# Designs tried in a protein design run: peptides against a protein of PDB entry 3JWR. Part 115

Target 1, 323 residues: chain A of PDB entry 3JWR
Amino acid sequence: TRELQSLAAAVVPSAQTLKITDFSFSDFELSDLETALCTIRMFTDLNLVQNFQMKHEVLCRWILSVKKNYRKNVAYHNWRHAFNTAQCMFAALKAGKIQNKLTDLEILALLIAALSHDLDHRGVNNSYIQRSEHPLAQLYCHSIMEHHHFDQCLMILNSPGNQILSGLSIEEYKTTLKIIKQAILATDLALYIKRRGEFFELIRKNQFNLEDPHQKELFLAMLMTACDLSAITKPWPIQQRIAELVATEFFDQGDRERKELNIEPTDLMNREKKNKIPSMQVGFIDAICLQLYEALTHVSEDCFPLLDGCRKNRQKWQALAEQ
Target 2, 298 residues: chain A of PDB entry 3JWR as posed
Amino acid sequence: TRELQSLAAAVVPSAQTLKITDFSFSDFELSDLETALCTIRMFTDLNLVQNFQMKHEVLCRWILSVKKNYRKNVAYHNWRHAFNTAQCMFAALKAGKIQNKLTDLEILALLIAALSHDLDHRGVNNSYIQRSEHPLAQLYCHSIMEHHHFDQCLMILNSPGNQILSGLSIEEYKTTLKIIKQAILATDLALYIKRRGEFFELIRKNQFNLEDPHQKELFLAMLMTACDLSAITKPWPIQQRIAELVATEFWEQGDQVGFIDFVCTQLYEALTHVSEDCFPLLDGCRKNRQKWQALAEQ

## One batch from the design tools (peptide; made by RFdiffusion4, then SolubleMPNN)

Design b2_p8_3_s3 (from b2_p8_3, 4 letters changed)
Fold by OpenDDE base, seed 5:
Structure b2_p8_3_s3 (fold): chain B 323 residues (1-323), chain A 8 residues (1-8)
Amino acid sequence: as target 1 above (323 residues)
Amino acid sequence: VDEFLDFY
């Protein structure tokens, strides 16, 4: 395609030029081509292209295929969300110095997972999928969408000309796919809530050890969630804009819940309760985000900008809630 | 916490 030719022929700017190492990064000013160039840079600077002998054209095709399999009519859970998740992962690995704590296969898997974790997202949550009796709800009992996202990821990875993992041994390939699956499934907040207590307790007791395979798996899950939720850490103007996108998608679901399911939506998805957004954001930060970024900062102090951003945004949301 | 299970 013309898009592939343009991407494959383009000079890829440095990570410094693209600012993709910054926790404060915003994609708002970037074209789709520039987001793809950023993605190539992430793979290159993490040594994934070299270590796994990726062909440049294949990587370009894969990136474009991933981007194409996000829906354009979804306000938040689109390519830009996945791209920002991957950028946060890259920043956490580089600026947050987590790269030195992980294997090349784990890094490869996390980056692929971050880009792929919401593939073909429909702008509705798992609860809606279940209540609407969608065909996907018959295939999976829990983490319905996350299973679907992984299936889409696997489909793309196996598609002709998209096989970025063809340079891996059979064992490396199996390991990578296992980690990708676990990482995508970990983005289900229900699973995060179930598992986070173990992680926080290990940190609190100073018993956390990445050399333990179980703790490694737990950490990768927590890191995925931290990157997935990283919008809450962004500079206030960026955070506000992303919160508006999230609210738009939730209100669209709430409107569908009223119309299609004849139910009153929860406050979070109720357009009529938009005035509760600031207080709900404070609640979200307190219930879900703060402890995660605190724990991540204990694993690597260089991740402090994520925690600091989250705290600053909590203050901003609280000030709005008091108004 | 339950209200945020499907927040993102």
Scores: peptide ipSAE 0.302, ipTM 0.905, DockQ to the pose 0.676
Fold by OpenDDE base, seed 1:
Structure b2_p8_3_s3 (fold): chain B 323 residues (1-323), chain A 8 residues (1-8)
Amino acid sequence: as target 1 above (323 residues)
Amino acid sequence: VDEFLDFY
């Protein structure tokens, strides 16, 4: 395709030029081509292209395939969300110095997972999928969408000309896929809520050890969630814009719940409750976000900008909630 | 906390 030719022939700017190591990064001004160039730079600067012998054209095709399998009619859970999740992962690995704590296979898996974690997202949550009796709800009992996202990820990885993992041994390939699956499934906030207590307790007791395989798996899950939720850490103008996208998607679901399911939507998904957004954002930060970024900062102090951003946005939302 | 299970 013309898009593939353009991407494959383009000079890839440095990470410094692209500002992709910044926790304050915004994609709003970037074209789709520029987001793909940023993604190539992430793979290159993490040494993934070299270490796993990726062909440039195959990587380009894979990136474009991933981008293509996000829906354009979904307000928030689209390519830009996945791209921003991956950028936060890259920043956490580089600027946050988490790269040195992980294996090359774990880094490879996390980056693929971040880009792929919401593939073919439909702009509705797992609860809607269950209540609507969608065919996906018959395949999976829990984490319905996350299982679907992984299936889409696997489909793309196995598609002709998209096989970015072809340079791996059979053992490395199996390990990578296992980590990708676990990382994508970890983006189900229900699983985060279930598991986070163990992580926080290990940190509190100063017993956290990345050499323990179980604790490593737990950390990778927490890191995925931290990147997935990273919009809450962004500079205030970016945070407000993303919160509007989330609200739009949720209100669209709420409208469908009324029309299609004859259900009264929750306040979060009720368009008539738009005035509650600031207080709900404060509640979300307190219940879900703050403790996670605090714990992550204890693992690596260089991740502090995520925590600082979250705290600053809490104050901004609180000020709006008081008006 | 349940109200935020699908917040993102």
Scores: peptide ipSAE 0.302, ipTM 0.907, DockQ to the pose 0.659
Fold by OpenDDE base, seed 2:
Structure b2_p8_3_s3 (fold): chain B 323 residues (1-323), chain A 8 residues (1-8)
Amino acid sequence: as target 1 above (323 residues)
Amino acid sequence: VDEFLDFY
């Protein structure tokens, strides 16, 4: 395609030029082509292209295939969300110095998972999928969408000309797919809530050890969630704009819940409750986000900008809730 | 906490 030719022939700017190492990064000014160039840079600077012998054209095709399999009519859970999740992962690995704590296969899996974790998202949550009796709800009982996202990820990875993992041994391939699946499934907040207590307790007791395979798996799950939620850490103007996208998608779901399911939506999904957004954001930060970024900062102090950003945005949302 | 299970 013309898009592939343009991407494959383009000079990829440095991570410094693209600012993709910054926790404060914003994609708002970037074209779709520039987001793809950023993605190439992430793979390159993490040594994934070299270590796993990725062909440049295959990587370009894979990135474009991933981007194409996000829906354009979804306000938040689109390519830009996946791209920002991957950028936060890259920043956490580089600036947050998490790279030195992980294997190359774990890094490869996390980056693929971050880019793929919401593939073919429909702008509705698992509860809606279940209540609407969607065909996907017959395939999976829990984490319905996350299972679907992984299936889409696997489909793309196995598609002709998209096989970025062809340089891996059979064992490396199996390991990578296992980690990708676990990482995508970890983006289900229900699983996060279920598992986070173990992680926080290990941190609190100073017993956290990444050399333990179970604790490593737990950490990768927490890191995925931290990157997925990273919009809450962004500079206030960016946070506000992303919160509007989230609200738009949730209100669209609430409108569908009224029309299709004949139910009153929750305040979070209710367009008429827009005035509750600031207080709900404070509640979300307190219940979900703060303790995660605190724990992550205990694993690596260089991740402090995520915690600091979250705290600053809490103050901003609290000030709006008091108005 | 349950109200935020589907927040993202």
Scores: peptide ipSAE 0.294, ipTM 0.904, DockQ to the pose 0.712
Fold by OpenDDE base, seed 3:
Structure b2_p8_3_s3 (fold): chain B 323 residues (1-323), chain A 8 residues (1-8)
Amino acid sequence: as target 1 above (323 residues)
Amino acid sequence: VDEFLDFY
């Protein structure tokens, strides 16, 4: 395609030029081509292209295939969300110095997972899928969408000309796919809620050890969630704009719940309750986000900008909730 | 917490 030719021939700017090591990064000013260039830079600077012998054209095709399999008519859970998740992962690995704590296969898996974790997202949550008796709800009992996202990820990875993992041994390939699956499934907040207590307790007791395989797996799950939720850490103007996208998607779901299911949506999904957004954001930060970024900062102090951003946005939302 | 499941 013309898009592939343009991407493959383009000079890829440095990570410094692209500012993709910054936790404050915004994609709002970037074209789709520039987001793809950023993605190439992430793979290159993490040594993934060299270590796993990726062909440039294959990587370009894979990136464009991933981007193509996000829906354009979904307000939030689109390519830009996946790209921002991957950028936060890259920043956490580089600026946050987490790269030094992980294997190359783990890094490879996390980056692929971050880009792929919401593939073919339909702008509705697992609860809606279940209540609407969607065919996907018959295939999977729990984490319905996350299983679907992984299936889409696997389909792309196995598609002709998209096989970025062809340089791996059979064992490396199996290991990578296992980690990708676990990482994508970890983006189900229900799973996060179930597992986070173990992570926080290990941190609290100063017993956290990345050399333990179980604790390593737990950490990778927490890191995925931290990157997935990273919009809450962004500078206030960026946070507000992303919160509007999230609200738009949720209100679209609520409108469908009324129309298709004949139910009154929850306050989160109810367009008439938009005045509750500030207080709901405070509640979200307190219930889900703060402890995670605190714990992550204890694993690596260089991740502090995520915690600081989350705290600052809490204050901003609280001030709006008091008006 | 349950109300925020699938928030992001």
Scores: peptide ipSAE 0.287, ipTM 0.904, DockQ to the pose 0.683

Design b2_p8_3_s4 (from b2_p8_3, 5 letters changed)
Fold by OpenDDE base, seed 3:
Structure b2_p8_3_s4 (fold): chain B 323 residues (1-323), chain A 8 residues (1-8)
Amino acid sequence: as target 1 above (323 residues)
Amino acid sequence: IQEFLDFY
């Protein structure tokens, strides 16, 4: 395609020029081509292209295929969300110095998972899928959408001309796919809530050890969630804009719940309760985000900008909730 | 928490 030719021939700017090591990064000013160039830079600077002998054209095709399999009519869970998740992962690995704590296969899996974790997202949550008796709800009992996202990821990875993992041994390939699956499934917040207590307790007791395989798996899950939710850590103008996208998607679901299911939506998805957004954001930060970024900062102090951003945004949302 | 869990 013309898009592939343009991407494959383009000079890829440095990570410094692209600012993709910054936790404060914004994609709002970037074209789709520039987001793809940023993605190439992430793979290159993590040594994934060299270590796994990726062909440049194959990587370019894969990136464009992943981007193509996000829906454009979904307000938040689109390519830009996946790209921002991957950028946060890259920043956490590089600036946050987490790269030194992980294997190359784990890094490869996390980056692929971050880009792929919401593939073919429909702008509705697992609860809606279940209540609407969607065909996907018959295939999977738990984490319905996350299983679908992984299936889409696997389909792309196995598609002709998109096989970025062709340089791996059979064992490396199996290991990578296992980690990708676990990482995508970990983005189900229900699973995060189930597992986070173990992680926080290990941190609190100073017993956290990444050399333990179980604790390593737990950490990868927590890191995925931290990157997936990283919008909450962004500078306030960026945070507000992303919160509007999230609210738009949630209100669209609420409108569908009324129309298709004949139910009153929850406050979070109720367009008529837009005035509750600030207080709901404070509740979200307190219930879900703060402890995670605190724990992550204990694993690597260089991740502090995520925690600091989350705290600052809590204060901003609280001030709006008090008006 | 459950309200947010279903959405993100």
Scores: peptide ipSAE 0.177, ipTM 0.894, DockQ to the pose 0.712; fails the geometry check
Fold by OpenDDE base, seed 5:
Structure b2_p8_3_s4 (fold): chain B 323 residues (1-323), chain A 8 residues (1-8)
Amino acid sequence: as target 1 above (323 residues)
Amino acid sequence: IQEFLDFY
């Protein structure tokens, strides 16, 4: 395609030029082509292209395929969300110095997972999929969408001309796919809530050890969640804009819940309760975000900008809630 | 918490 030709021929700017190492990064000013260039730079600067002998054209095609398999009519869970998740992962690996704690296969898997974790998202949550009796709800009992996202990821990875993992040995390939699957499934917040207590307790007791395979898996899951939720850490103007996109998608679901399911939506999904957004954001930060970024900062102090951003945004939302 | 679990 013309898009592939343009991407493959383009000079890829440095990570410094693209500012993709910054935790404060915003994609709002970037074209789709520039987001793809950023993605190439992430793979290159993590040494993934060299270490796994990726062909440039294949990587370009894969990125474009991933982007294409996000829906354009979804307000938040689209390519830009996936791209921002991957950028946060890149920043955490580089600026947050997590790269030195992980293997090349784990890094490869995390980056692929971050880009792929919401593939073909429909702008509705697992509860809606289940209640609407969608065909996907017949295939999976739990983490319905996350299973679907992984299936889409696997489909793309196996598609002709998209096989970015063809340079891996059979064992490396198997390991990578396992980690990708686990990482994508870990983005189900229900699983995060179930598992986070173990992680926080290990940190609290100073028993956290990445050399333990189980703790490594747990950490990768927590890191995925931290990147997936990283919008809450962004500078206030960026965070507000993303919160508006999230609210739009949630209200769209709530409208569908009323119309299609004849149910009253929850406050979070209820357009009529827009005035509760600030207090709900404070609740979200307190219940889900703060402890995670505190724990992540304990693993690597260089991740502090994420925690600091989250704290600052909590203060901003609290001030609005008091208004 | 349950309210947020359903949405994200």
Scores: peptide ipSAE 0.179, ipTM 0.892, DockQ to the pose 0.715; fails the geometry check
Fold by OpenDDE base, seed 2:
Structure b2_p8_3_s4 (fold): chain B 323 residues (1-323), chain A 8 residues (1-8)
Amino acid sequence: as target 1 above (323 residues)
Amino acid sequence: IQEFLDFY
């Protein structure tokens, strides 16, 4: 395609030029092509292209395939969300110095997972999928969408000309796919809530050890969630804009819940409750986000900008909630 | 906390 030719021929700017090492990164001013260039840079600077012998054209095609399999009519859970998740992962690995704590296969898997974790998202949550009796709800009982996202990820990875993992041994390939699956499934916040207590307790007791395979898996899951939620850490103007996108998607679901399911939506998804957004954001930060970024900062102090951003945004949302 | 389970 013309898009592939343009991407494959383009000079890829440095990570410094693209600012993709910054936790404060924003994609708002970036074209789709620039987001793809950023993605190439992430793979390159993490040594994934060299270490796993990725062909440039294949990587370009894969990135474009991933981007294409996000829906344009979804306000938040689109390519830009996946891209920002991956950028946060890259920043956490580089600026947050987590790269040295992980294997190359884990890094490869996390980056692929971050880009792929919401593939073909429909702008509705698992509860809606289940209540609407969607065909996907017949295939999976829990983490319905995350299973679908992984299936889409696998489909793309196996598509002709998209096989970025072809340079891996059979064992490396199996390991990578296992980690990708675990990482995508970990983006189900229900699983995060279930598992985070173990992580926080290990941190609190100073017993956290990445050499333990179970604790490593747990950490990768927490890191995925931290990147997935990273919009909450962004500078306030970026945070506000992203919160509007999230609210739009949630209100669209709520409208569909009323129309299609004949149910009253929760306050979070109720367009008529727009005035509660600031207080709900404070509640979300307190209930979900703060402890995660605190714990992550204990694993790597260089991740502090995520925690600091989250705290600053809590203050901003609290100030709005008091008006 | 359950109200936020489907937040993202």
Scores: peptide ipSAE 0.178, ipTM 0.894, DockQ to the pose 0.687
Fold by OpenDDE base, seed 1:
Structure b2_p8_3_s4 (fold): chain B 323 residues (1-323), chain A 8 residues (1-8)
Amino acid sequence: as target 1 above (323 residues)
Amino acid sequence: IQEFLDFY
């Protein structure tokens, strides 16, 4: 395609020029081509291209295939969300110095997972999929969408000309796929809520050890969630705009719940309850976000900008809730 | 918390 030719021939700017190491990064001003160039830079600067002998054209094709398999008619869970999740992962690995704590296979898996974690997202949550009796709800009992996202990820990785993992040994390939699957499944907030207590307790007791395979798996899951939710950490103007995208998608679901399922939506998905957004954001930060970024900062102090951003946005949302 | 589980 012309898009592939343009991407493959383009000079890839430095991470410094692209500002992709910054926790404050915004993609709002970037074209789709520029987001793809940023993604190439992430793979290159993490040494993934060199260490796993990726062909440049194959990587370019894979990135474009991933981007193509996000829906354009979904307000929030689209390519830009996946790209921002991956950028936060890159920033956490580089600026947050998490790279030095992980293997090359874990880094490879996390970056692929971050880009792929919401593939073919439909703009509705697992609860809607279950209640609508969608065919996917018959295939999977739990984490329905996340299983679907992984299936889409696997399909792309196995597609002709998209095989970015072809340089891996059989054992490396198996390990990488296992980690990708676990990382994508970890983006189900229900699983996060179930598992986070163990992580926080290990941190609190100063017993956290990345040399333990179980604790490593737990950490990778927490890191995925931290990157997936990272919009809450962004500078206030960016945070507000992303919150509007999320609200739009939720209101679209709520409208469908009324029309298609004949149910009253929750306040979160009720367009008529827009005035509750600030208080709901405060509740979300307190219930879900703060402890996670605190714990991540204990693993690596260089991740503090995520925690600081989350705290600042809590104050901003609280001020709006008091008006 | 369940309300937020529906959030993401």
Scores: peptide ipSAE 0.189, ipTM 0.897, DockQ to the pose 0.726

